# Ledger of designs, part 43: peptides against a protein of PDB entry 3B8E

Target 1, 230 residues: chain A of PDB entry 3B8E
Amino acid sequence: PFLIFIIANIPLPLGTVTILCIDLGTDMVPAISLAYEQAESDIMKRQPRNPKTDKLVNEQLISMAYGQIGMIQALGGFFTYFVILAENGFLPIHLLGLRVNWDDRWINDVEDSYGQQWTYEQRKIVEFTCHTPFFVTIVVVQWADLVICKTRRNSVFQQGMKNKILIFGLFEETALAAFLSYCPGMGVALRMYPLKPTWWFCAFPYSLLIFVYDEVRKLIIRRRPGGWVE

## One batch from the design tools (peptide; aimed at target 1 I165 A178)

Design b2_p22_4_s2 (made by RFdiffusion4, then SolubleMPNN; from b2_p22_4, 18 letters changed)
Fold by OpenDDE base, seed 1:
Structure b2_p22_4_s2 (fold): chain B 230 residues (1-230), chain A 22 residues (1-22)
Amino acid sequence: as target 1 above (230 residues)
Amino acid sequence: VEEAEKRALELLEEALKLIEAA
């Protein structure tokens, strides 16, 4: 997210506070939960054919897969960001290079794509309005991500949801997302303005996409053990 | 509930300050 922010010079889609909330609030508990996840039965039974080469290849492939998942998460967040800004009159093309003027408090006549002038305060409200749905998008996508992390080869339908700690983590991150989105004062304290409930659904296609991607990946791994997708 | 929310907010703000200081 920050790389696109810097390169494209767009208004900040995800605030630092929001990132901290993701790292500390939504990722920490799930990460702990995964440490206590019962090992996948097929992983535990599989001896590496070559401990040196298979480990390195597998680590690289896993890193690439998680990198792709992370990109899908980011795309989901940016989609929500662009939709919100477009609904407020700022088309994606117009956002390119706008950051400098957007962040300048002395410029109170920044024009949107339709020629409407926006004050600094109005722009910041719109910006902060984007932070919450971006965060929520990440949380919703993380539902799928955490579930798929339970297994490398087996489908979620095969492994099931047995880890109570992971389930607790999913509830915790969702509760945190709801708290940050709707608790009074979050707009002032965290620059996270309240989210319309409809925006929760904007993330679902991306969550589904990750789920489908992982299920397809796992299916390929099951059909072609030792392939480059593992 | 409001008091609990306030305390939660205070804790979060404190955590953020600690992170910013780190």
Scores: peptide ipSAE 0.000, ipTM 0.258, DockQ to the pose 0.043
OpenDDE base, seeds 2, 3, 4, 5: peptide ipSAE 0.006, 0.000, 0.000, 0.000; ipTM 0.262, 0.251, 0.236, 0.233; seeds 2, 5 fail the geometry check

Design b2_p22_4_s3 (made by RFdiffusion4, then SolubleMPNN; from b2_p22_4, 17 letters changed)
Fold by OpenDDE base, seed 1:
Structure b2_p22_4_s3 (fold): chain B 230 residues (1-230), chain A 22 residues (1-22)
Amino acid sequence: as target 1 above (230 residues)
Amino acid sequence: VEEAERRALELLEKALELIKSA
């Protein structure tokens, strides 16, 4: 996400505080929960045919899968960002290259896509209004990611939700997202302005996309053991 | 408020860097 901010010179979609909240608040407990997930029964039963090559291949495949999921997460966040800015008069195309003027305190007449002038303060409010939904989007997408990543091959429906720590992690990250979104003062303290409840649902298509993606991936792996998709 | 926020961000960034380096 931050790379796109730099490359496209768009207003900051995800603040540093928001990033920290993701990394420390939403990723930590879920990551710990995954460590306590019961090892997939097939992973433990399948000895690698060639420990050296199969380990390397598996690490690469896992890295690729996580990279792909991360890209979907980023897309979800950016989608939410662009929707919010569009609702506030800034179309995606107009945001390209706007950062320099956007961040300049002395420019108080930045025009939106409709010719409305925005003061620096107004722009920052809109920017910070994007941070919370972006964060929430990541959290909602992470629900799917966390649930799907508990297994490498088995469907979520096959493995079930037995890990209470995983469930706790999902609730914790959701509670944190709700706290950051709705607790008074978060806009001032964390540059995370209150979120309309509807924005929680903006992420759901991407969460579903990740879920479907991984289920399809796992289905392919099950049907074609030893395939490159594994 | 902005200065306080900046300081808070800097502290958080440092904390994050420490965690990542750890």
Scores: peptide ipSAE 0.008, ipTM 0.303, DockQ to the pose 0.024
OpenDDE base, seeds 2, 3, 4, 5: peptide ipSAE 0.000, 0.000, 0.011, 0.000; ipTM 0.273, 0.263, 0.282, 0.253; seeds 4, 5 fail the geometry check

Design b2_p22_4_s4 (made by RFdiffusion4, then SolubleMPNN; from b2_p22_4, 17 letters changed)
Fold by OpenDDE base, seed 2:
Structure b2_p22_4_s4 (fold): chain B 230 residues (1-230), chain A 22 residues (1-22)
Amino acid sequence: as target 1 above (230 residues)
Amino acid sequence: VEEAIERALELLKKALELIERA
């Protein structure tokens, strides 16, 4: 998010404080919960043919899979950001290069895509309105990520939700997201303005996409064991 | 209660800023 902010010179989609809340609050507890996930029965039965090469290949494939999931998460956040700004009159193409004028306190006549002028205060309200939905989008996408990461080969439907700690992590992450989104003072302290409940659903297509992607990946691995997708 | 929440949030913000600088 921050790299795109710099390169595209767009208004800040996700504040640094919000990033820290993701890294420390929503990523850490779920990651710990995954450490308690029961090893997939198939992983325990397969001795690596060559421990050095097979470990490296598996680590590369896992890294690529997590990288792809992370990209889908970022795309989900940016989608929510662009939808909110578009609903407020700022089309995505108009946001390119707008940051300099957007962040200037002395410019109170920044025009949107429809010629509406926005004061600095109004622009910052819209910007901070984007921070919370971006955060919530990441959390909702992480639900799917956590659920799929518990297994490497087996479908979620086959493995089931046996890890009570993982389930607790999902609820804790959701509760934290709700707290940060709706607790009074969060807008002032964390630059996270209250979220309309409808925005929780904006992330659902991306959560579904991750879920479908992983189920398809696992299906391919099951059908072609030892393929490049493992 | 609102004032206490605001103070707690301000402390949290300061803590996060310190982490960012670290």
Scores: peptide ipSAE 0.006, ipTM 0.302, DockQ to the pose 0.034
OpenDDE base, seeds 1, 3, 4, 5: peptide ipSAE 0.000, 0.000, 0.000, 0.007; ipTM 0.289, 0.233, 0.208, 0.305; seed 5 fails the geometry check

Design b2_p22_5 (made by RFdiffusion4)
Pose (drawn by RFdiffusion4):
Structure b2_p22_5 (pose): chain A 230 residues (1-230), chain P 22 residues (1-22)
Amino acid sequence: as target 1 above (230 residues)
Amino acid sequence: VFTVVIVVSVVLFVLAVVTIFS
């Protein structure tokens, strides 16, 4: 959101105060719950891990996330940001350009008249909007995320999805999001109510992508002992 | 603890639904 904000100087898809809602806020309970996760095999049947090699935060870890599921999770939120506007004057292939504030009216685009009070608006189909969606979009995939980061070998099936806390940590997240996106007013610090009708589901298309993917490879992993590239 | 978590999660969900359709 901040990166592409520079390369193609488009409108800021995600705010800073908006980022401190995934860390010390929404993703919180989910990860804590990840811990309550149980065994995945008879571990008391394997030499002790050699602290010289198999680190905790491996770098394959980084690949399988920072550059793989952080992306298809990236596109999903970097999609909703578009159709959050299209239904307001989004430039499917346009827009790519600054948007002053002292401008106050004077300019708009794709058949419109945006600015002052609609400048609080020219930055409100984004502020109290686009951001907040690019937010729920996050959580949206954090589901398939939280349900894939529950094993590194077994399918959600071969390992029943019964992490009582996590399952009941999901609503415990998703709810925070909505009870936060429709906060009777805590929209001053955060953003405004994203139309329940669609503004949510739009990110859900991608979550199904995440899931099946890591779900597949795990087979490639199993159906292949010392799986190749994966 | 499990019961508490389940209650809390249900309560939060209900509140969220109510807030969305209010």

Design b2_p22_5_s1 (made by RFdiffusion4, then SolubleMPNN; from b2_p22_5, 18 letters changed)
Fold by OpenDDE base, seed 1:
Structure b2_p22_5_s1 (fold): chain B 230 residues (1-230), chain A 22 residues (1-22)
Amino acid sequence: as target 1 above (230 residues)
Amino acid sequence: EIEEAEKRALELLKKALELIES
């Protein structure tokens, strides 16, 4: 997200504080929950065919899978960001290169895509209005990520949600997201203004996409044991 | 060189966004 902010020179989609909240607040409990996930019955039974090569291949495949999921998460966040800004009169194309003027407190006549002028304060309110939904989008997408990461090969429907710690992690993430989204003062303290409850649903398509992606991946692994997708 | 690369990347992004918005 921050790299795209720099490269595209767009208004900041996600503040540093919100990034820290994601990394420390939302990722920690889920990561712990995954550590306590019951090992798949098949993982323990599979001897590596070649301990040296299979370990490296598995690490690469895991890294690729997490990289792909991370890309989908980022896309979900940016989608939410662009939707919010578009609803406020800033179309995606107009945002490119706008950061310099956007962040200049002395420019109070930045025009949106419809010619409406925005003061610095108004722009910052809109910017901070994006932070919360972006964060929430990441949390909602992480729900799917956590659920899919508990298994390597088995479908979520086969494995079920037996891990109480995982369920707790999902609730903790949701509670944190709700707190950051609706607690008074978060706009000033964390640059996160309250969002409409409807914005929680904006992330669901991406959550579903990750879920479908992983289920398809797992299906391919089940159909083609030892394939490159494994 | 980095600034030129950034400009080229920005131009590509603009073209991509124009395609999405069309």
Scores: peptide ipSAE 0.000, ipTM 0.266, DockQ to the pose 0.014
OpenDDE base, seeds 2, 3, 4, 5: peptide ipSAE 0.000, 0.000, 0.000, 0.000; ipTM 0.254, 0.245, 0.215, 0.268; seed 3 fails the geometry check

Design b2_p22_5_s2 (made by RFdiffusion4, then SolubleMPNN; from b2_p22_5, 18 letters changed)
Fold by OpenDDE base, seed 2:
Structure b2_p22_5_s2 (fold): chain B 230 residues (1-230), chain A 22 residues (1-22)
Amino acid sequence: as target 1 above (230 residues)
Amino acid sequence: LIEEARERALRLLEEAEKLINS
């Protein structure tokens, strides 16, 4: 998020404190929960043919999986960010390069995509309105990602939800998201304004798409073992 | 509802500015 903010010169999609809450709060507990996930029966049955090469391959696969999860979460957050700004009159193309004028307190006539002028205070309200939904979107996308990352080949329906720690982590993330979204003072402390309940559902189509995509991917892997999709 | 949310957000911003400037 911060890199895209710098490179694209867009309004800040997520506050630094909120990013820290994601990295330390919402990402850590699920990561620990995944460490306790039951290994796939097919992975356990494959004796490491070469312990050194297989360890390297596993470390690469784990790093790729974590990198992919983080990328998907960021994409989901940015999707919600662009939807909110578009609903407020700022189309994605118009946001490119707008940061300089957006963050300037002395410019009170920043035009949206429809020619409406926005004061500094109005712009900051819209910006901070994006922070909470961005965070919530990450949590909702993370529900799907954590569930699908339990197995590489098996469907979620086949593996099931046996890891009680993972289930607990999902509830804890949801509780944290609700706390940060609705607790009084979070707008001042974290620049996270209260979230309308409807915005919780904004990420659901995206989470569903990821879930369906991963299930299809896993189905292909099961039908064509050793394919490029692995 | 959007106007009420905007007014609440403006009040929160004003309170935040008061806290930062204190």
Scores: peptide ipSAE 0.000, ipTM 0.244, DockQ to the pose 0.025
OpenDDE base, seeds 1, 3, 4, 5: peptide ipSAE 0.000, 0.006, 0.007, 0.000; ipTM 0.249, 0.261, 0.266, 0.262; seeds 1, 3, 4 fail the geometry check

Design b2_p22_5_s3 (made by RFdiffusion4, then SolubleMPNN; from b2_p22_5, 19 letters changed)
Fold by OpenDDE base, seed 4:
Structure b2_p22_5_s3 (fold): chain B 230 residues (1-230), chain A 22 residues (1-22)
Amino acid sequence: as target 1 above (230 residues)
Amino acid sequence: EIEEAEKRALELLKKALELINK
């Protein structure tokens, strides 16, 4: 998200504090939960692969898969960001290069895509209105990520949800998102304004996309053992 | 002001985490 902010020179989609909340609150507990995930039945039954060739391939594939999932997560967040700004009169194309004027407190006549002028205060309200939905979108997308990461080969339907710690991580992440979104004072303290409940659903298509992507990947692995996707 | 806000945010996050862990 931060890289796109710099490259596209768009208004800040996600605050630094919110990023910290993601890193500490939504990534740490899930990562711990995954460390305690039960070994897949197939991993336990797998004959020792050639440890030299198969480790490198597997590490590369895991890295690629996580990289792809991370890109989908980022796209989900940015989608939510662009939707909110578009609803407030700022179309995505108009946001490109707007950051400099957006963040200038002395410019009180920044025009939106429809020629409406926005004061600095109004712009910051809209910006901070984007922070919470962006965060929540990431959290909702991470639900799917956590669920799929428990297995490499088996589908979610085959492996099931046996890790209680993983389930706890999902609840903790959701509770944190709800707290940050709706607790009084978070708008001032964290620049996270209250979220309309409808915005929780904006992330679901991306969560589904991640889920489908991973299931397809796993299906390919199952059908083509030793393929480039393994 | 940003540093103070970050500190407050970290404190709130800590409190939230403490509440979740109770």
Scores: peptide ipSAE 0.011, ipTM 0.280, DockQ to the pose 0.065
OpenDDE base, seeds 1, 2, 3, 5: peptide ipSAE 0.000, 0.000, 0.000, 0.000; ipTM 0.224, 0.254, 0.263, 0.271; seed 2 fails the geometry check

Design b2_p22_5_s4 (made by RFdiffusion4, then SolubleMPNN; from b2_p22_5, 18 letters changed)
Fold by OpenDDE base, seed 2:
Structure b2_p22_5_s4 (fold): chain B 230 residues (1-230), chain A 22 residues (1-22)
Amino acid sequence: as target 1 above (230 residues)
Amino acid sequence: LVEEAEKRALELLEKALELINS
């Protein structure tokens, strides 16, 4: 997210505190839960192959999986960010290079895509309005990612939700998201303005797409073992 | 490795934020 902010020079989609809350709060417990689930699944399926080579392969697979999940989460967050800004009159193309003028307190006539002028205060309200939905989108995407990562090859429907740590992680991240979104003072303290309940659903189509994609991927892997999709 | 990568990413983010605020 931050790299895209720098490269594209767009208004800040995610605040620093929200990034810290994601990385330390929402990502850590799910990551631990996934590590436990993978350890359990690997213990059940692996005859002890050579522990050194198998550990390296697993670490690479885990690293790739987490890297992919992080990219998917970022894409989901940016999707929500662009939707919110588009609803407020700022089309994605117009946001490119706008940061310099956006962050300038002395420029009170920044035009949106429709020629409406925005004061600095109005722009910052819209920016901070994006932070909370971005965070919530990450959490909702994490629900899907955690559920799909529970199994490498089997459908979620076949294995079920047996991992108590995963369920706890899902509850914790959801509770944290609700707390940060609706607790009084978070807008001032964390620059996270209260989220309208409707925005929780903005990420659902994306989460569903990820879920469907992964189920299709798993179905292909089951039908064609040893394919390039593994 | 993931925790180290996350820690490094956080450190990089903090440094980048310091640079932006400076």
Scores: peptide ipSAE 0.013, ipTM 0.324, DockQ to the pose 0.028
OpenDDE base, seeds 1, 3, 4, 5: peptide ipSAE 0.006, 0.000, 0.000, 0.000; ipTM 0.236, 0.267, 0.221, 0.249

Design b2_p22_6 (made by RFdiffusion4)
Pose (drawn by RFdiffusion4):
Structure b2_p22_6 (pose): chain A 230 residues (1-230), chain P 22 residues (1-22)
Amino acid sequence: as target 1 above (230 residues)
Amino acid sequence: FPYFFFFFILFIISFIFVIYFF
C-alpha cells in the first residue's frame, strides 16, 4: 500500500493508523490461538533439533509468506481498493496521480466533480472507505491464512479443524472488524462503514486462492518425500 | 445497527466459547 503509492503515485490504499489494526488489534487473538494448536505427529521420536541449523524463523518461512502468501493476499486487497472506487469514479486504468487537499474542488476525473467537502470526500471514498475495505480484505484472507498456518504437513482434514480457541477466535476477529467498520462513530480515528452488500465479499475471491494452494503443495510435500523445490 | 449488534453478539458468543473451552 505504501510501496505502490510511490511507484505509480496513486491514492494511498492503506493508512498508517489503519495498519495498527492488524497487529495490536485484529490478528492478535488468531495467532495467540495458533499456539493452542496441538501435535502433528509423534515428536518424541526425532533427535533434538540442532540449534545450529533448523532455526525458528527459518528463511524458507519468509519465502512461504513474505513472498508467496503475502502476495496473493496482497493482490486481493490491492483489488478491492479498485472496485471500492469504480463504483464512485475510479479510474480502472487512470487515476495514477496526486490529489491535493488545498485544491478544494478544482479537479476530478472519469466524468465527475470532486473536491471541497467532497474533498473531505475526494479523500473519503478512500479515507473512511478504501482503507477500511483494504482492511476487511486483509482479515478476509487471514481466515484462509489462519487455517493454513495450522500445519506445515497435514491438510485441514487430516487434522480436524478443531482448535476451539482458533475457530472461536475467527469470529473473535471478523467481528472486531465489522464492529469496528460500523462503529457507531469510532470512524473518526478509523474509517467509515463499508457497504455490507459487497464491499466485504470482494476480497473473499482471493482467500479461496490462498487456501487450496498451500493445501495442494502439502500434498506435493507428502506425495514426495524430500519434496523438490517446495 | 442490526449488523453492528449482530457482530457484537457473535463476538460475545465466541468469547464465551473461548472461556468455556479454556

Design b2_p22_6_s1 (made by RFdiffusion4, then SolubleMPNN; from b2_p22_6, 21 letters changed)
Fold by OpenDDE base, seed 1:
Structure b2_p22_6_s1 (fold): chain B 230 residues (1-230), chain A 22 residues (1-22)
Amino acid sequence: as target 1 above (230 residues)
Amino acid sequence: DEVYEEAKKLLEEARKLREKAL
């Protein structure tokens, strides 16, 4: 998300503190959960047929799969960002190149797509209003990611939800998202303003997309062992 | 928090005005 911010010169969709909260609160605990996951998955049990070539291929394929999931995750966040800004009068095309004027506290007459002038404070409020739903989108998408990471080739319907640590991780990241979104003072401390409950559902299509993507991927792997999608 | 709520209200009012203008 920060890379797109730099390239497109759009207002910052996700604050640095929020990114840190994702890394420490949303990524770390689930990663530990996955590390302690009991060997119910085929990921660690299945040795490569050729340890030299198949290991390298598997690492590349895993990297590609996670890259694709990460891209879908980012798209979900940006979708929410653009929707919120569009509802507030800033169409996506108008946001391109707007960063310089957006971040300038001395410019209090930045026009939206409809000619309405926005003060610096108003712009920052709408920007910080985007941070929370972006974060929530990441969390909701990560639910799907964590669940699908249990197995490389087995369906979630086959694997089930037996890992107590994973369940705890899902609860923890959701509780963190709720805390950061609704706890008083988070707007000042973390630049995360309270979110309407309806915005939690904005991420669900993307979670479903990741889930479907992974199920299809796993289905292909089961049907074509050693394929390029494994 | 009060400033945020006031600003949010203004933004919602502005949104409604835009919706009527469309």
Scores: peptide ipSAE 0.023, ipTM 0.621, DockQ to the pose 0.019
OpenDDE base, seeds 2, 3, 4, 5: peptide ipSAE 0.000, 0.019, 0.020, 0.022; ipTM 0.300, 0.572, 0.563, 0.568; seed 2 fails the geometry check

Design b2_p22_6_s2 (made by RFdiffusion4, then SolubleMPNN; from b2_p22_6, 21 letters changed)
Fold by OpenDDE base, seed 2:
Structure b2_p22_6_s2 (fold): chain B 230 residues (1-230), chain A 22 residues (1-22)
Amino acid sequence: as target 1 above (230 residues)
Amino acid sequence: SEIYKEALELLELARKQIAEAL
């Protein structure tokens, strides 16, 4: 998110404090919970042919998986960000390069995509309105990602939700998201304005798509073991 | 407000460095 902010010179989609809350609050507990997930039965049956090479391959695969999850989360957040700004009159193309004028307190006539002029205060309100939904979107996407990442081949329906720590992590991150979204003073302290309950559902289609995609991927892996999809 | 200005200046510096590196 921060890199895209710098490169595209768009209004800040997610505050630094919010990023820290994600990294320390919503990512850490789920990551720990995944460490306690029982290895898939198929993984346990594979004796490493070469412990050194297989360890390196596994570490690379794990690193790639975490990298992909992070990218998917970022894409989900940006999707929500662009939807909110588009609903307020700022189309994605118009946001490119707009940051300089957006953050200038002396410019009170920044035009949206429809010619509506926005004061500095109005722009900051809509910016801070994006922070909370971006955060919540990441949490909702994390629900799907955590559930699907517990297995490599088995369906979520086959493996089930046996890890109590994972379940606890899902509730904890949801509770944290609710706290940060609705607790009085969070708008001032964290630049996270209260979220309308309807925005919780903005991420649901994306989470569903990830879930369906992963289930299809796992189905393909089960049908064609050793394919390029692994 | 001052922290925000400093952060913005750092971001602009970082952007320039990235642009020069690219």
Scores: peptide ipSAE 0.000, ipTM 0.241, DockQ to the pose 0.016
OpenDDE base, seeds 1, 3, 4, 5: peptide ipSAE 0.013, 0.000, 0.000, 0.000; ipTM 0.306, 0.224, 0.252, 0.290; seed 1 fails the geometry check

Design b2_p22_6_s3 (made by RFdiffusion4, then SolubleMPNN; from b2_p22_6, 22 letters changed)
Fold by OpenDDE base, seed 5:
Structure b2_p22_6_s3 (fold): chain B 230 residues (1-230), chain A 22 residues (1-22)
Amino acid sequence: as target 1 above (230 residues)
Amino acid sequence: DEILKEALKKLKEAEELRKKAL
């Protein structure tokens, strides 16, 4: 998100506090849940053919898969960001290069895509209104990520959801998202303005996409062991 | 806080105007 902000010179889609909340609040409990996840039944049955090469290949493939999932998460966040700004009169094309004028507090007549002028304060409200939905989008997408991360090869339906820590992680990140989104004063204190409940659903297609992507990936791995997707 | 309230009011008015224009 931050790199795209710099390259495209768009208004900041995700605040520093939001990033911190993702890193510390939403990623830590999931990571712990994965550490306590029961070993896949297939991992225990798979004799290491070559301990050195197989470990390296596996780590690279896992890293690549997580990278792809992270890209889908980012796309979901940006989609939400662009939708909110478009609803507020700023079409995606109009946002390109707008950052300089957007962030200038002395310019109070920045025009939107429809010729409406926006004060600095109004622009910042809209910007901060995007931070919370972006965060919530990440959380909702992380639900799918957490579920799929339980297994590398097996379907979620085959492995089941027996890990209580995982379930706790899902509730924790959701509770944090709700707290940051709806607690009075968060808009002033953390620059995370309240979120309309409808925006929680904006991320669901991306969550589903991740789930489908991973299930298809796992299906391919099961049908073609030793493929590049493993 | 007063500036924020005023800004929010203006934003709401602007949103209403946009809804009428769209």
Scores: peptide ipSAE 0.026, ipTM 0.600, DockQ to the pose 0.018
OpenDDE base, seeds 1, 2, 3, 4: peptide ipSAE 0.021, 0.020, 0.016, 0.021; ipTM 0.584, 0.512, 0.472, 0.485

Design b2_p22_6_s4 (made by RFdiffusion4, then SolubleMPNN; from b2_p22_6, 22 letters changed)
Fold by OpenDDE base, seed 2:
Structure b2_p22_6_s4 (fold): chain B 230 residues (1-230), chain A 22 residues (1-22)
Amino acid sequence: as target 1 above (230 residues)
Amino acid sequence: DEVYKEALEKLEEARKKREEAL
């Protein structure tokens, strides 16, 4: 997120402290949950264990899980960011290069895509209004990703929700998201303004698409072992 | 919090006016 902010010169989608909350809070418990789920899945593998090949498979699964979760989270967050800004009159193409004028407190007539002028205070309010939904979107997308990453080949419906640690992780990250979204003082401390409940659902279509995509991917892997989709 | 709420209300009013003008 921060790299895209620098490269594209767009308004900051997520504050630095909030990024730290993601890295230290939302990623830690899910990572532990995935480690336990992988261990459980490996125990259930019927194939004779070759320690060398199994280690390589596990390293690939772990690297894929962490890499894909991070990318999908970022994409989901940016989706929500662009939706909120578009609803407030700033189309994605108009945001490119806008940072210089956006962050200048002396410019109080920044125009949106429809010619509406925005004061510095109004711009900062809408920017900080994006931070909380961006974070919540990451959490909601992470729910799907954690469920999806349980296995490389098996459907979620086949393996089920047996991992109690995963369920606990989902609860904890949801509680953290609620705390950061609604606790007094988070607007000052984290640049996260209170979130309308409707914004929790903004990520759900995206999470559903990822879920469907991964189930289709897994179905293809089961039908064609060793394909390029694996 | 009150300043924030007032600012949000003003933004929502401005948004509605823009939507009516489109």
Scores: peptide ipSAE 0.019, ipTM 0.568, DockQ to the pose 0.019
OpenDDE base, seeds 1, 3, 4, 5: peptide ipSAE 0.016, 0.017, 0.018, 0.017; ipTM 0.492, 0.546, 0.576, 0.544; seeds 1, 3 fail the geometry check

